# Peptides against a protein of PDB entry 2N1D: the designs that were tried, part 72

Target 1, 169 residues: chain A of PDB entry 2N1D
Amino acid sequence: EVKVKIPEELKPWLVDDWDLITRQKQLFYLPAKKNVDSILEDYANYKKSRGNTDNKEYAVNEVVAGIKEYFNVMLGTQLLYKFERPQYAEILADHPDAPMSQVYGAPHLLRLFVRIGAMLAYTPLDEKSLALLLNYLHDFLKYLAKNSATLFSASDYEVAPPEYHRKAV

## One batch from the design tools (peptide; made by RFdiffusion4, then SolubleMPNN)

Design b1_p17_8_s4 (from b1_p17_8, 10 letters changed)
Fold by OpenDDE base, seed 1:
Structure b1_p17_8_s4 (fold): chain B 169 residues (1-169), chain A 17 residues (1-17)
Amino acid sequence: as target 1 above (169 residues)
Amino acid sequence: MEKIKKLTLKLVNLLNK
């Protein structure tokens, strides 16, 4: 399996996210106030503001596009806890034509990086290419860690109503 | 999974250019 290292400062958040959903029966408020598209755009702008060359800027744009595609492919099938399934169904009904990167936010984006390593392992890559890809993914994760105070908050969750509990059974 | 492979190959090819 391909090892994607999650920054140590973000690991406690993954535990809190899991606890909020599975134990406390809360849901992340959707649509997200700051969605995945916005987070990726901010990252791209951040990288561009640091004086990258044309080639580096090109690479950042491709990485952003790639992460977005990974997220949109994996969200519904790989990134949701069982308790979140009814909410996802409601989102699909209310926003049938919207990519999930426009609906979900930072917590679910972070979950992507917990799962993506196993998926990447199915693609035969030479050592150089794999290292290059991982370097970009880790750079983005470092950005998330740097901005964790504004991206991750328990206040973005709310207790699911009783009628939701019946649907989630 | 096949779609992920396709995306990965696309991204890697672009990054290698």
Scores: peptide ipSAE 0.508, ipTM 0.928, DockQ to the pose 0.660
Fold by OpenDDE base, seed 3:
Structure b1_p17_8_s4 (fold): chain B 169 residues (1-169), chain A 17 residues (1-17)
Amino acid sequence: as target 1 above (169 residues)
Amino acid sequence: MEKIKKLTLKLVNLLNK
């Protein structure tokens, strides 16, 4: 398995996220106040403001596009806890043409990086290419960690209504 | 997995430029 290192600062959040959903039976408020698209846009702008060269800027844009695609592919099948399935079904019904990167936010985006390693291992890559990809992914994770105070909050979750709880459990 | 594989190959090729 390809090892994608999650910054230590974000690991407690993953536990809190899991607890909020699975134990406290809460749901992340959707559509997200700050969706994945906006987070990636902010990251791209952040990288550009650091004085990247043309090639580096191009690479950042490709990484942003790539992460977005990864997220949109994996959200429904890999990133949701069982309790979140009815919510996801409702989102699909209400927004059938919207990419999930426009609906979900930072917590689910972070979950991507917990799962992506195993998926990347499915693609045979030379060591240099894999290292390059991982470097970009880790750089983005570093950005998430740096901005964790504004990106991750338990206040973005809410207790699921009784009717939801009955159909989810 | 197949979708991710294709995306990864595409991304790596672009990043190697």
Scores: peptide ipSAE 0.611, ipTM 0.948, DockQ to the pose 0.688
Fold by OpenDDE base, seed 5:
Structure b1_p17_8_s4 (fold): chain B 169 residues (1-169), chain A 17 residues (1-17)
Amino acid sequence: as target 1 above (169 residues)
Amino acid sequence: MEKIKKLTLKLVNLLNK
């Protein structure tokens, strides 16, 4: 198993996110006010503004593209709680051709990093390549932690209506 | 799973350049 370390600052949010949805029966407001694409773009711009070399800038862009693809592949099958399934179905109906990185936001993006480690373990990578990848993923997580006050908020959730409860588990 | 494997290999190859 590949260990992706979640910053300590973000671990409480994972619990709050779970509680908001599963216990309080709330839903993250979709489409997100700040979607995954926007978060990744801000990260890339942040890294570029820090005076990185051209090679580092290239790598950041590839990492951003990679994280986006990971998210879009895993969102529907790996990152949703059961209570969120009806909402996801509605999103698919309303946005059939849109990547989920344009719909969902920071909370679901963070969930990716909880699950991605187990998935990476099934890819035969040499130790050096795996370490390189993990370093970039951890750097992005550090960025999320640094901006957690603006990226993660319970105010981005809303109470699901009674009609939704009838469709959800 | 297969999609993730392919994406990972692609990403790693790009990062190793």
Scores: peptide ipSAE 0.611, ipTM 0.948, DockQ to the pose 0.683
Fold by OpenDDE base, seed 4:
Structure b1_p17_8_s4 (fold): chain B 169 residues (1-169), chain A 17 residues (1-17)
Amino acid sequence: as target 1 above (169 residues)
Amino acid sequence: MEKIKKLTLKLVNLLNK
């Protein structure tokens, strides 16, 4: 499969995220205080501020749009732990037409990159195109790692109430 | 998977322009 390398700095967070939800029975606060859309926008602006050319800026914008679409397609079916399903169902009921990139935040966005490699493998890409795509994805991951202190925090999670626990198990 | 495939092809095409 296509290998999307997660920065070593972020791997411990993936473990913490899993632990918070699966073991500690907590939920990420939704709607996210900083949603995926805003994170991607910040990334695009960050790249722009570094003096990128117009062509590079265009490419970054397309990558941002692409990541957003990937996330919105995969969130519900690929990126949630079982414990999170009732929460997701509630979100869908309350906001049926809202893209999940406007609801979820950094932890779930990071999970995308754990799973996306297998999905990309189903698209026959030439080596050059694949490398280009991966370079942008990895660049974004580096951005997440650089800003991990502000993007990933256990304080963004809450202990699920007993009534939630009963319907989630 | 079909959606991801379409998205990937679209993105790659845009990046190659």
Scores: peptide ipSAE 0.582, ipTM 0.943, DockQ to the pose 0.686

## One batch from the design tools (peptide; made by RFdiffusion4, then SolubleMPNN)

Design b1_p18_1_s1 (from b1_p18_1, 8 letters changed)
Fold by OpenDDE base, seed 2:
Structure b1_p18_1_s1 (fold): chain B 169 residues (1-169), chain A 18 residues (1-18)
Amino acid sequence: as target 1 above (169 residues)
Amino acid sequence: SLDDEVEAAIQGLLENAP
């Protein structure tokens, strides 16, 4: 299995996110104030501002595109807790053609990196390409950690209303 | 420990995903 290491700075957030949803019965406010598309765009711009070569810039764009694609494919089936399923259903009903990267934000994006390793294990990449990809994924995670104060906040969650509890597991 | 809590969160995703 391909191992994607989560930065120590972000590990507590995974716990808090899990606790907010599953124990405190809160929901991340949707649509996100800062969605996945915006986060990835900011990362790409950040990397470009560092004076990268054209080749490196191209690689960053490809990585961003890849992360977005994986997120959009995996969100509904692999990145939600049971309590969040009714909310997701409402999102799909209201926005059936919208990519989830335009709806969800940093917490759900971070969850991707918990699960993406298993998916990459089945991706036909040579050793060099895989190593390069992993380096970029870790670089992106470091970026998230660096900006964690603005990207991850319990204030982005709210207590689910009583009527929601009747629909949720 | 923190690692135990992280593992619990990860396991929660694995078990409770649709």
Scores: peptide ipSAE 0.283, ipTM 0.862, DockQ to the pose 0.907
Fold by OpenDDE base, seed 3:
Structure b1_p18_1_s1 (fold): chain B 169 residues (1-169), chain A 18 residues (1-18)
Amino acid sequence: as target 1 above (169 residues)
Amino acid sequence: SLDDEVEAAIQGLLENAP
């Protein structure tokens, strides 16, 4: 199995995210003030500003594209808690053609990395390519950890209204 | 422990995802 290690700095957030949604019955505010597309763009620009080679820039762009694609494919089926399903349904109804990377933000993006390992295990990549990909995924996660104070906040969640609770039960 | 809580969160995601 392909193992994607979550930085220790981000593990508490996974717990808080889970708690906010499942125990406190809150919802992440959508559309996100900073969506996945923006986060990935910032990462790419960050890498470009620090990069020294065209090859590295190319690789970063490919990784960003890959993360975005995986997120958009997996969000609705793999990255939502049960309580979030009505919200997702509403988003689909209101924005049927919008990629979820333009709607959701950092917390859901982080959830991707909990699940992506299993998906990569079924992807026909040679050992070298897989290792390179994993290195970039971990590099991206380190970037998220470095910027966690601005990307992850309980203030981005809100208590679900009573009407929502009736839909979610 | 934190790891236990993370595992619980992950498990919750796995169990409640469509």
Scores: peptide ipSAE 0.283, ipTM 0.862, DockQ to the pose 0.906
Fold by OpenDDE base, seed 4:
Structure b1_p18_1_s1 (fold): chain B 169 residues (1-169), chain A 18 residues (1-18)
Amino acid sequence: as target 1 above (169 residues)
Amino acid sequence: SLDDEVEAAIQGLLENAP
């Protein structure tokens, strides 16, 4: 199995996110003030500013595109807690043509990296390609960790109204 | 422990994903 290691700095957030949703019955405010698209764009720009070679820049762009694609594919089916399902349904109704990377933000993006490893295990990548991909994924996670103070905040969540509770478990 | 809580969160995602 392919294991994507979550930075220690972000592990507490996974717990807090889980707690906010499942125990405190809160919802991440949508649409996100800083969506996945913008986070990935910032990362790409950050990497470019670091003076990467053309090849590295190209690789970063591909990784960003890949992360975005995986996120958009997996969000609705793999990255939501049960309590978030009604919210997702509402988002789909209100934004039927919008990719979820334009709606959701950092917490859900982080969840992707919890689940992506299993999918990568079934991806027909050679060992070298997989290692390279993993390196970039870890690099991106380090970026998230570096910017965690601005990307992850309990203040981005809000208590779900009673009406929502009737629709969610 | 933190690792236990992380595991719980991960399991929550696995079990409660739609």
Scores: peptide ipSAE 0.312, ipTM 0.872, DockQ to the pose 0.916
Fold by OpenDDE base, seed 5:
Structure b1_p18_1_s1 (fold): chain B 169 residues (1-169), chain A 18 residues (1-18)
Amino acid sequence: as target 1 above (169 residues)
Amino acid sequence: SLDDEVEAAIQGLLENAP
């Protein structure tokens, strides 16, 4: 099994996120002030600014594109708690053609890396390619950890209104 | 422990996914 290690700095955020949604019945404010697309773009620019060669830049772009694709595919079916489903349905109704990477933000992106390992286990990658991919994923997670103060905050959540709670049984 | 809480969060995510 392919296991993606979550940095210790980010583990508390997974717990807080879970608690805010499931136990405190709060919702992440959507659309996100800083969406997944923006986070990935910032990462790519960060990597490019460090003097990477053209080939390395290409690799970063491919990794970013891959993360975005996985997120957009998995968000609705793999990355939401039950309490968030009505919110997701509303988002789909209001923005039917928008990729979820333009709507959701860092907390949901972090959830992807909890689940992506199982998906990678079934990808037809050789050992060398898989190792390289894992290195980039861990590098990205390290980037998230370094910027966690600006990316993760409980203030981005709000108590769901009574009307929402009634339909989110 | 923190790891136990993380596991609980992960399990919650798995159980609530459609």
Scores: peptide ipSAE 0.276, ipTM 0.860, DockQ to the pose 0.887

Design b1_p18_1_s2 (from b1_p18_1, 8 letters changed)
Fold by OpenDDE base, seed 3:
Structure b1_p18_1_s2 (fold): chain B 169 residues (1-169), chain A 18 residues (1-18)
Amino acid sequence: as target 1 above (169 residues)
Amino acid sequence: SLDDRVAEAIRGLEENAL
């Protein structure tokens, strides 16, 4: 199993996210005010601003593309709690051709990294490539942690209306 | 512990994965 370590600063958020949705019956406001595409773009620009003179820019772009692809593939099937299913169905109906990276935001993106390890385990990557990828994933997570105050907030959630509760049972 | 709570959150995703 490939394990992606979650920064300690982000662990409480995973718990709060789970609690907000599953216990408090709230939903992340969609479409996200800052979607996954935007977060990844900011990360890429951040890496560029660090003055990388080698092939780091190319690698960052590939990592960003990979994260986006994995997110878009996994969101609907792997990254949702039960209570979020009706919301996802509504999103699909309202945005049938939009990638989920344009709809969802940081909390769901963070969920990817607790699930992506299993996917990577079955990806035909050599040891060196896998190590490099993991390093970039951890680097990205550190970026999320550094910007956690602006990316993760309970104020981005709202209490689901009664009619939603009826659909979610 | 915090890790235990994280594990619960992750389990919630795994149990509801399609």
Scores: peptide ipSAE 0.688, ipTM 0.960, DockQ to the pose 0.823
Fold by OpenDDE base, seed 1:
Structure b1_p18_1_s2 (fold): chain B 169 residues (1-169), chain A 18 residues (1-18)
Amino acid sequence: as target 1 above (169 residues)
Amino acid sequence: SLDDRVAEAIRGLEENAL
C-alpha cells in the first residue's frame, strides 16, 4: 500500500470540506474561480522560477501532467461525496467535453491525494521511480499548504437550493 | 483526534465511490 502524507496544515481543510458538503449541505461553486489546471500551471511556473535545470523542469511538467490526468480520471468516480452527485450530473450536461480539471478547484484536487495512493500501488513503477514520484507529490502538497490561504476558503461554498436537496435525497 | 476526523472524511469518499 502506498500512502501520500497530507501536510498538517491541510488536514483541517479536508475535515472542513467534508463537513461543508455532508453536514452543512453546501456545494463548492462550479465552475471554480481557480480551477485545477490553473493551480497546476502556477505550481509549474513557481518551480521554474526557483532556478531548476532543464531536466528538473521536464520532471515537473511530467508530474503536473500526471496529476491532471489522474484527477480527470478519478474525479467523477472516486472524489465526490454523495451530496455532490447531482451537481456533477449537471456539470456533465453543461460541459460535456470539458475535462474536470477545468471545472473543479483546490478542494477536490486535495481529495485526489488521499485516494491516489491506492492506484499508485498497482502502477508498474520501480522503487526508485515511485520514490521520485512521491517526492514530487509531496512537494506539490507543500506548495498547496504554502498557498492554502488563497486556495481554500469556505466562501467558495454555498448553501444548496431547495430544489437541489430534493434531487440529492 | 484530527487524524480520526480526516479518516472519517476519507471514508465518506470511499463509501460513495463508484
Scores: peptide ipSAE 0.685, ipTM 0.960, DockQ to the pose 0.813
Fold by OpenDDE base, seed 4:
Structure b1_p18_1_s2 (fold): chain B 169 residues (1-169), chain A 18 residues (1-18)
Amino acid sequence: as target 1 above (169 residues)
Amino acid sequence: SLDDRVAEAIRGLEENAL
């Protein structure tokens, strides 16, 4: 198993996200005001502006593409709490051709990083490549932590209506 | 602890994974 270290600043958000949905029966507002695609784009641009070499820029783009792909693959099957399943079904019905990275936002993106480790363990990456990938993932998480004040907020959640609650639990 | 709560959140995802 590969463990992706979550920055201390983001750990409370994982807990609050879980609490808001599972205990308080709230839902993250969808489509997200700031979706995963946008977050990744901002990160890529941020890294570009930091004066990285062409090789580093390429690597960042590949990492962004990889994160996006993993997110889109894993969201529906790996990154949802039980209470969110009806919402996801509605999203699929309303946006059948849209990748989930265009619908979901930072909280769900953060969930990817607590789940991706197991999948990375099965990738045919050598130790050096895996270490490099992990470094980039940690770098991205650091970026999320740096921007956590704007990316993570309880105000992005809303109390699910009674009709939703009845079908979800 | 915070880590315990994080673990609980993660378990919630694992338990509901398809």
Scores: peptide ipSAE 0.690, ipTM 0.961, DockQ to the pose 0.830
Fold by OpenDDE base, seed 5:
Order: structure tokens, then sequence, then C-alpha cells
Structure b1_p18_1_s2 (fold): chain B 169 residues (1-169), chain A 18 residues (1-18)
């Protein structure tokens, strides 16, 4: 089993996110004001500005591409609570063929990292490659934690209207 | 605990996975 350690700073947000959706019946505003693509781009630029070697920059780009791919594959099937399903259906209807990394934001991206471990367990990577990948994933999570004040906010959620409740049953 | 609540959030995703 592959486990991705979530920074302590981000654990409360996972709980708040779940509470906002499931208990308070709110929805994350879509399209996100800052989508997954932009977050990953900012991370890559941040790493570049830190004076990394060419090899490290290349590795970061590959990791960013990988995270984006996993997110786009897993969002619809693995990263949504039941209450969010009607919203997702609406997104698919309004934005056909659009990658979900251009629609969803930081909260859903964070959900990826509590689910990606199981997927990585089935990926044919040698131990060294897997360890390296995990190091980069943890590095990215540290970046999210560092910027959590701007990336995670309850104000990005809104109460779902009554008509949504009816179709979310 | 915080970890218990995180686990509950994760279970919510797992239960609703397709």
Amino acid sequence: as target 1 above (169 residues)
Amino acid sequence: SLDDRVAEAIRGLEENAL
C-alpha cells in the first residue's frame, strides 16, 4: 500500500471541505477562480525561481503533468461527494471535452492526494522511482500548505438552491 | 480527533466513488 502523507496544515481543510458539501449542502463555485492548471503552473514557476538545476526543472514539469493527468482521470469517478454529482453533470453538459483541471480548484485537487496512493500501488514503478515520485508529491503538498490562505476559503462555496436539492436526492 | 474526522471525509469519497 502506498500512502501519501497530508501536511497537518491541510488536514483541517479536508474536514471543512467535507462538512461544507455534505452537512451544510454547499457547492464549490465553478468554474474555479483559480483552477488546478493555474495552481500547478504557479508551483512549477515557484520551483524554477528557486534556482533549481535543469534536471530538477525537468522533473518538476513531469510531476506537474502527472498530477494533472491523474486529477483529470480521477475527478469524476473518485473525488466527488454524492451531493456534488448533479453539479458535475452540469459541468459536463456545459463544458464538454474540457479537462476538469481547468474547471475545478484547490479543494478538489487536495482530495486527489488522499486517493492517489491506491492508484500508485498498481503502477509498475520500481522502488526508487516510486520513492522519488512520492517525494515530489509531498513537496507539492508542502507548497499547497504554504499557500493555503489564498488557495482554500469557505467563501468559495455557496449554498445550493432549493432546485438543486431536489435533483440531488 | 482530527485524524478520525479526516478518515470520515475520505470514507465519504470512497463510498461515493464510481
Scores: peptide ipSAE 0.686, ipTM 0.960, DockQ to the pose 0.812

Design b1_p18_1_s3 (from b1_p18_1, 5 letters changed)
Fold by OpenDDE base, seed 3:
Structure b1_p18_1_s3 (fold): chain B 169 residues (1-169), chain A 18 residues (1-18)
Amino acid sequence: as target 1 above (169 residues)
Amino acid sequence: SLDEEVEEAIEGLERDAP
């Protein structure tokens, strides 16, 4: 099994996110103030500013595109807790053509990395390509950890209204 | 432990998946 290691700085957030949704019955505010597209764009720009204008730039763009694609494919089926399902249904109804990377934000993006490993195991990548991809994924996670103070906040969640609670539970 | 709680969070996603 392919396992993506989560930085220690982000592990508490995975737990808090889980607790906010499942135990405290809160919802992440949608559309996100800073969506996945924006986060990935910032990462790409960060990588460009830090160095090589060589093959690495193309690689970063491909990684960003890949993360975005995986997120958009997996969000609805792999990255939501049960309590979030009604919210997702509402998003789909209101924004049927919008990619979820334009709606959701950092918490759900982080969830991708605890679930993406299984999918990567079935990708037709050779060992070297897979290792390279994993390195970029870990690099991206380190970026998230470095910027965690601005990307992850419990204040981005809110208590679901009573009518939502009744239909979700 | 923290790692155990992370695993519980992950298991929640797995369980709640359609």
Scores: peptide ipSAE 0.711, ipTM 0.962, DockQ to the pose 0.830
Fold by OpenDDE base, seed 4:
Structure b1_p18_1_s3 (fold): chain B 169 residues (1-169), chain A 18 residues (1-18)
Amino acid sequence: as target 1 above (169 residues)
Amino acid sequence: SLDEEVEEAIEGLERDAP
């Protein structure tokens, strides 16, 4: 089994995110003020600014593209709590052609990394390629941890209205 | 513990998956 290690700095957020939605019945504000696309772009630019070689830059771009693709594929089926389903349905209705990476933000992106491991286990990657990928995923998570103060905030959530509660049961 | 709560959050996603 492939398990992506979550930085200690981000573990509390996974719990808070879960609590905000499932217990406090709040919803992450959508469309996100800072969506997954922008976060990934910022990461890519950050890596570029760190003086990476051309090969590393290419690898970063591929990783970013991969994360985006996995996110867009997995969001609707793997990365939502039950309480978020009506919101997702509304998003699909309002933005049928938009990739979810343009709608959702950091909290949902973080959820990807607790679920992506199972999918990676079934990908035909050799050991070296998998290790490299995992290294980049961990590097990205470290980036999220470094910027957690700006990317993760309970203020980005809102109490769902009563009418939402009725359809979210 | 924190790790236990993280696991609960993860299990929530797994349980809530279609």
Scores: peptide ipSAE 0.708, ipTM 0.962, DockQ to the pose 0.837
Fold by OpenDDE base, seed 5:
Structure b1_p18_1_s3 (fold): chain B 169 residues (1-169), chain A 18 residues (1-18)
Amino acid sequence: as target 1 above (169 residues)
Amino acid sequence: SLDEEVEEAIEGLERDAP
């Protein structure tokens, strides 16, 4: 089994995110003010600006591309709570050809990392390659933790209207 | 505990998956 360790700083957010959606019946405002694509781009630029000249088997851009791909594949089927389904349906109708990485933001991106481990277990990677990939994923999560004050906020959620409740419940 | 609540959040995603 492959497990991606979530930084302690981000664990409370996973709980708050779950609570906002399932208990408080709120929705993350979409399209996100800062979408997954933008977050990944900022990370890539951050890594490049650090001047790391180490020869790595995986380039930062490859890692970013991989995270983006996994997110876009998994969002609809693996990363949504039931209460969010009507919103997702509306997003698909309004943005039929847009990847979800251009619509959703940091909270849903964080959810990816609690689910991606199971997917990686079925990926035909050798032990060394898998370890290297996991290191990059953990590095990215560390970046999210470092920027958590700007990326994660309950103010990015809003109470769903009564009309939505009737659709979701 | 925090870890237990995280697990509940994760289980919610698993349960709500199609």
Scores: peptide ipSAE 0.711, ipTM 0.962, DockQ to the pose 0.833
Fold by OpenDDE base, seed 1:
Structure b1_p18_1_s3 (fold): chain B 169 residues (1-169), chain A 18 residues (1-18)
Amino acid sequence: as target 1 above (169 residues)
Amino acid sequence: SLDEEVEEAIEGLERDAP
């Protein structure tokens, strides 16, 4: 089994995110002010600005593309709590052709990394390639931790209205 | 502990997955 290590700085947010949704009955405001596409783009630009070689830049772009793809595949089926299902249905109705990486933001992106390990365990990657991929994923998570003050905020959530509760029972 | 709470959050996603 492949397990992606979550930075200690981000662990409290995973707990708070879970609490906000499941216990406090709040919803992350959608579409996100800063979506997953934007976060990944910022990361790629950040890595580029640090003077990486062409080969390293290529690798970063491939990692970004991979994260985006996995997020878009897994969001609807693996990264939502039950209380968020009605909201997701509304998003699909309002944005039927938009990838979820253009709708959702940092909290849901972080959830990917606690679920992606099981998927990676069954990918046809050799040991060296898997280790390299994991290194990049951990590097990205460190980037999220470094920018956590701007990426993660309880103010991006709001109490769901009564009519939503009726749909979410 | 914090790690236990993280596991609860993860288990929530697993339980709520279709």
Scores: peptide ipSAE 0.703, ipTM 0.961, DockQ to the pose 0.817

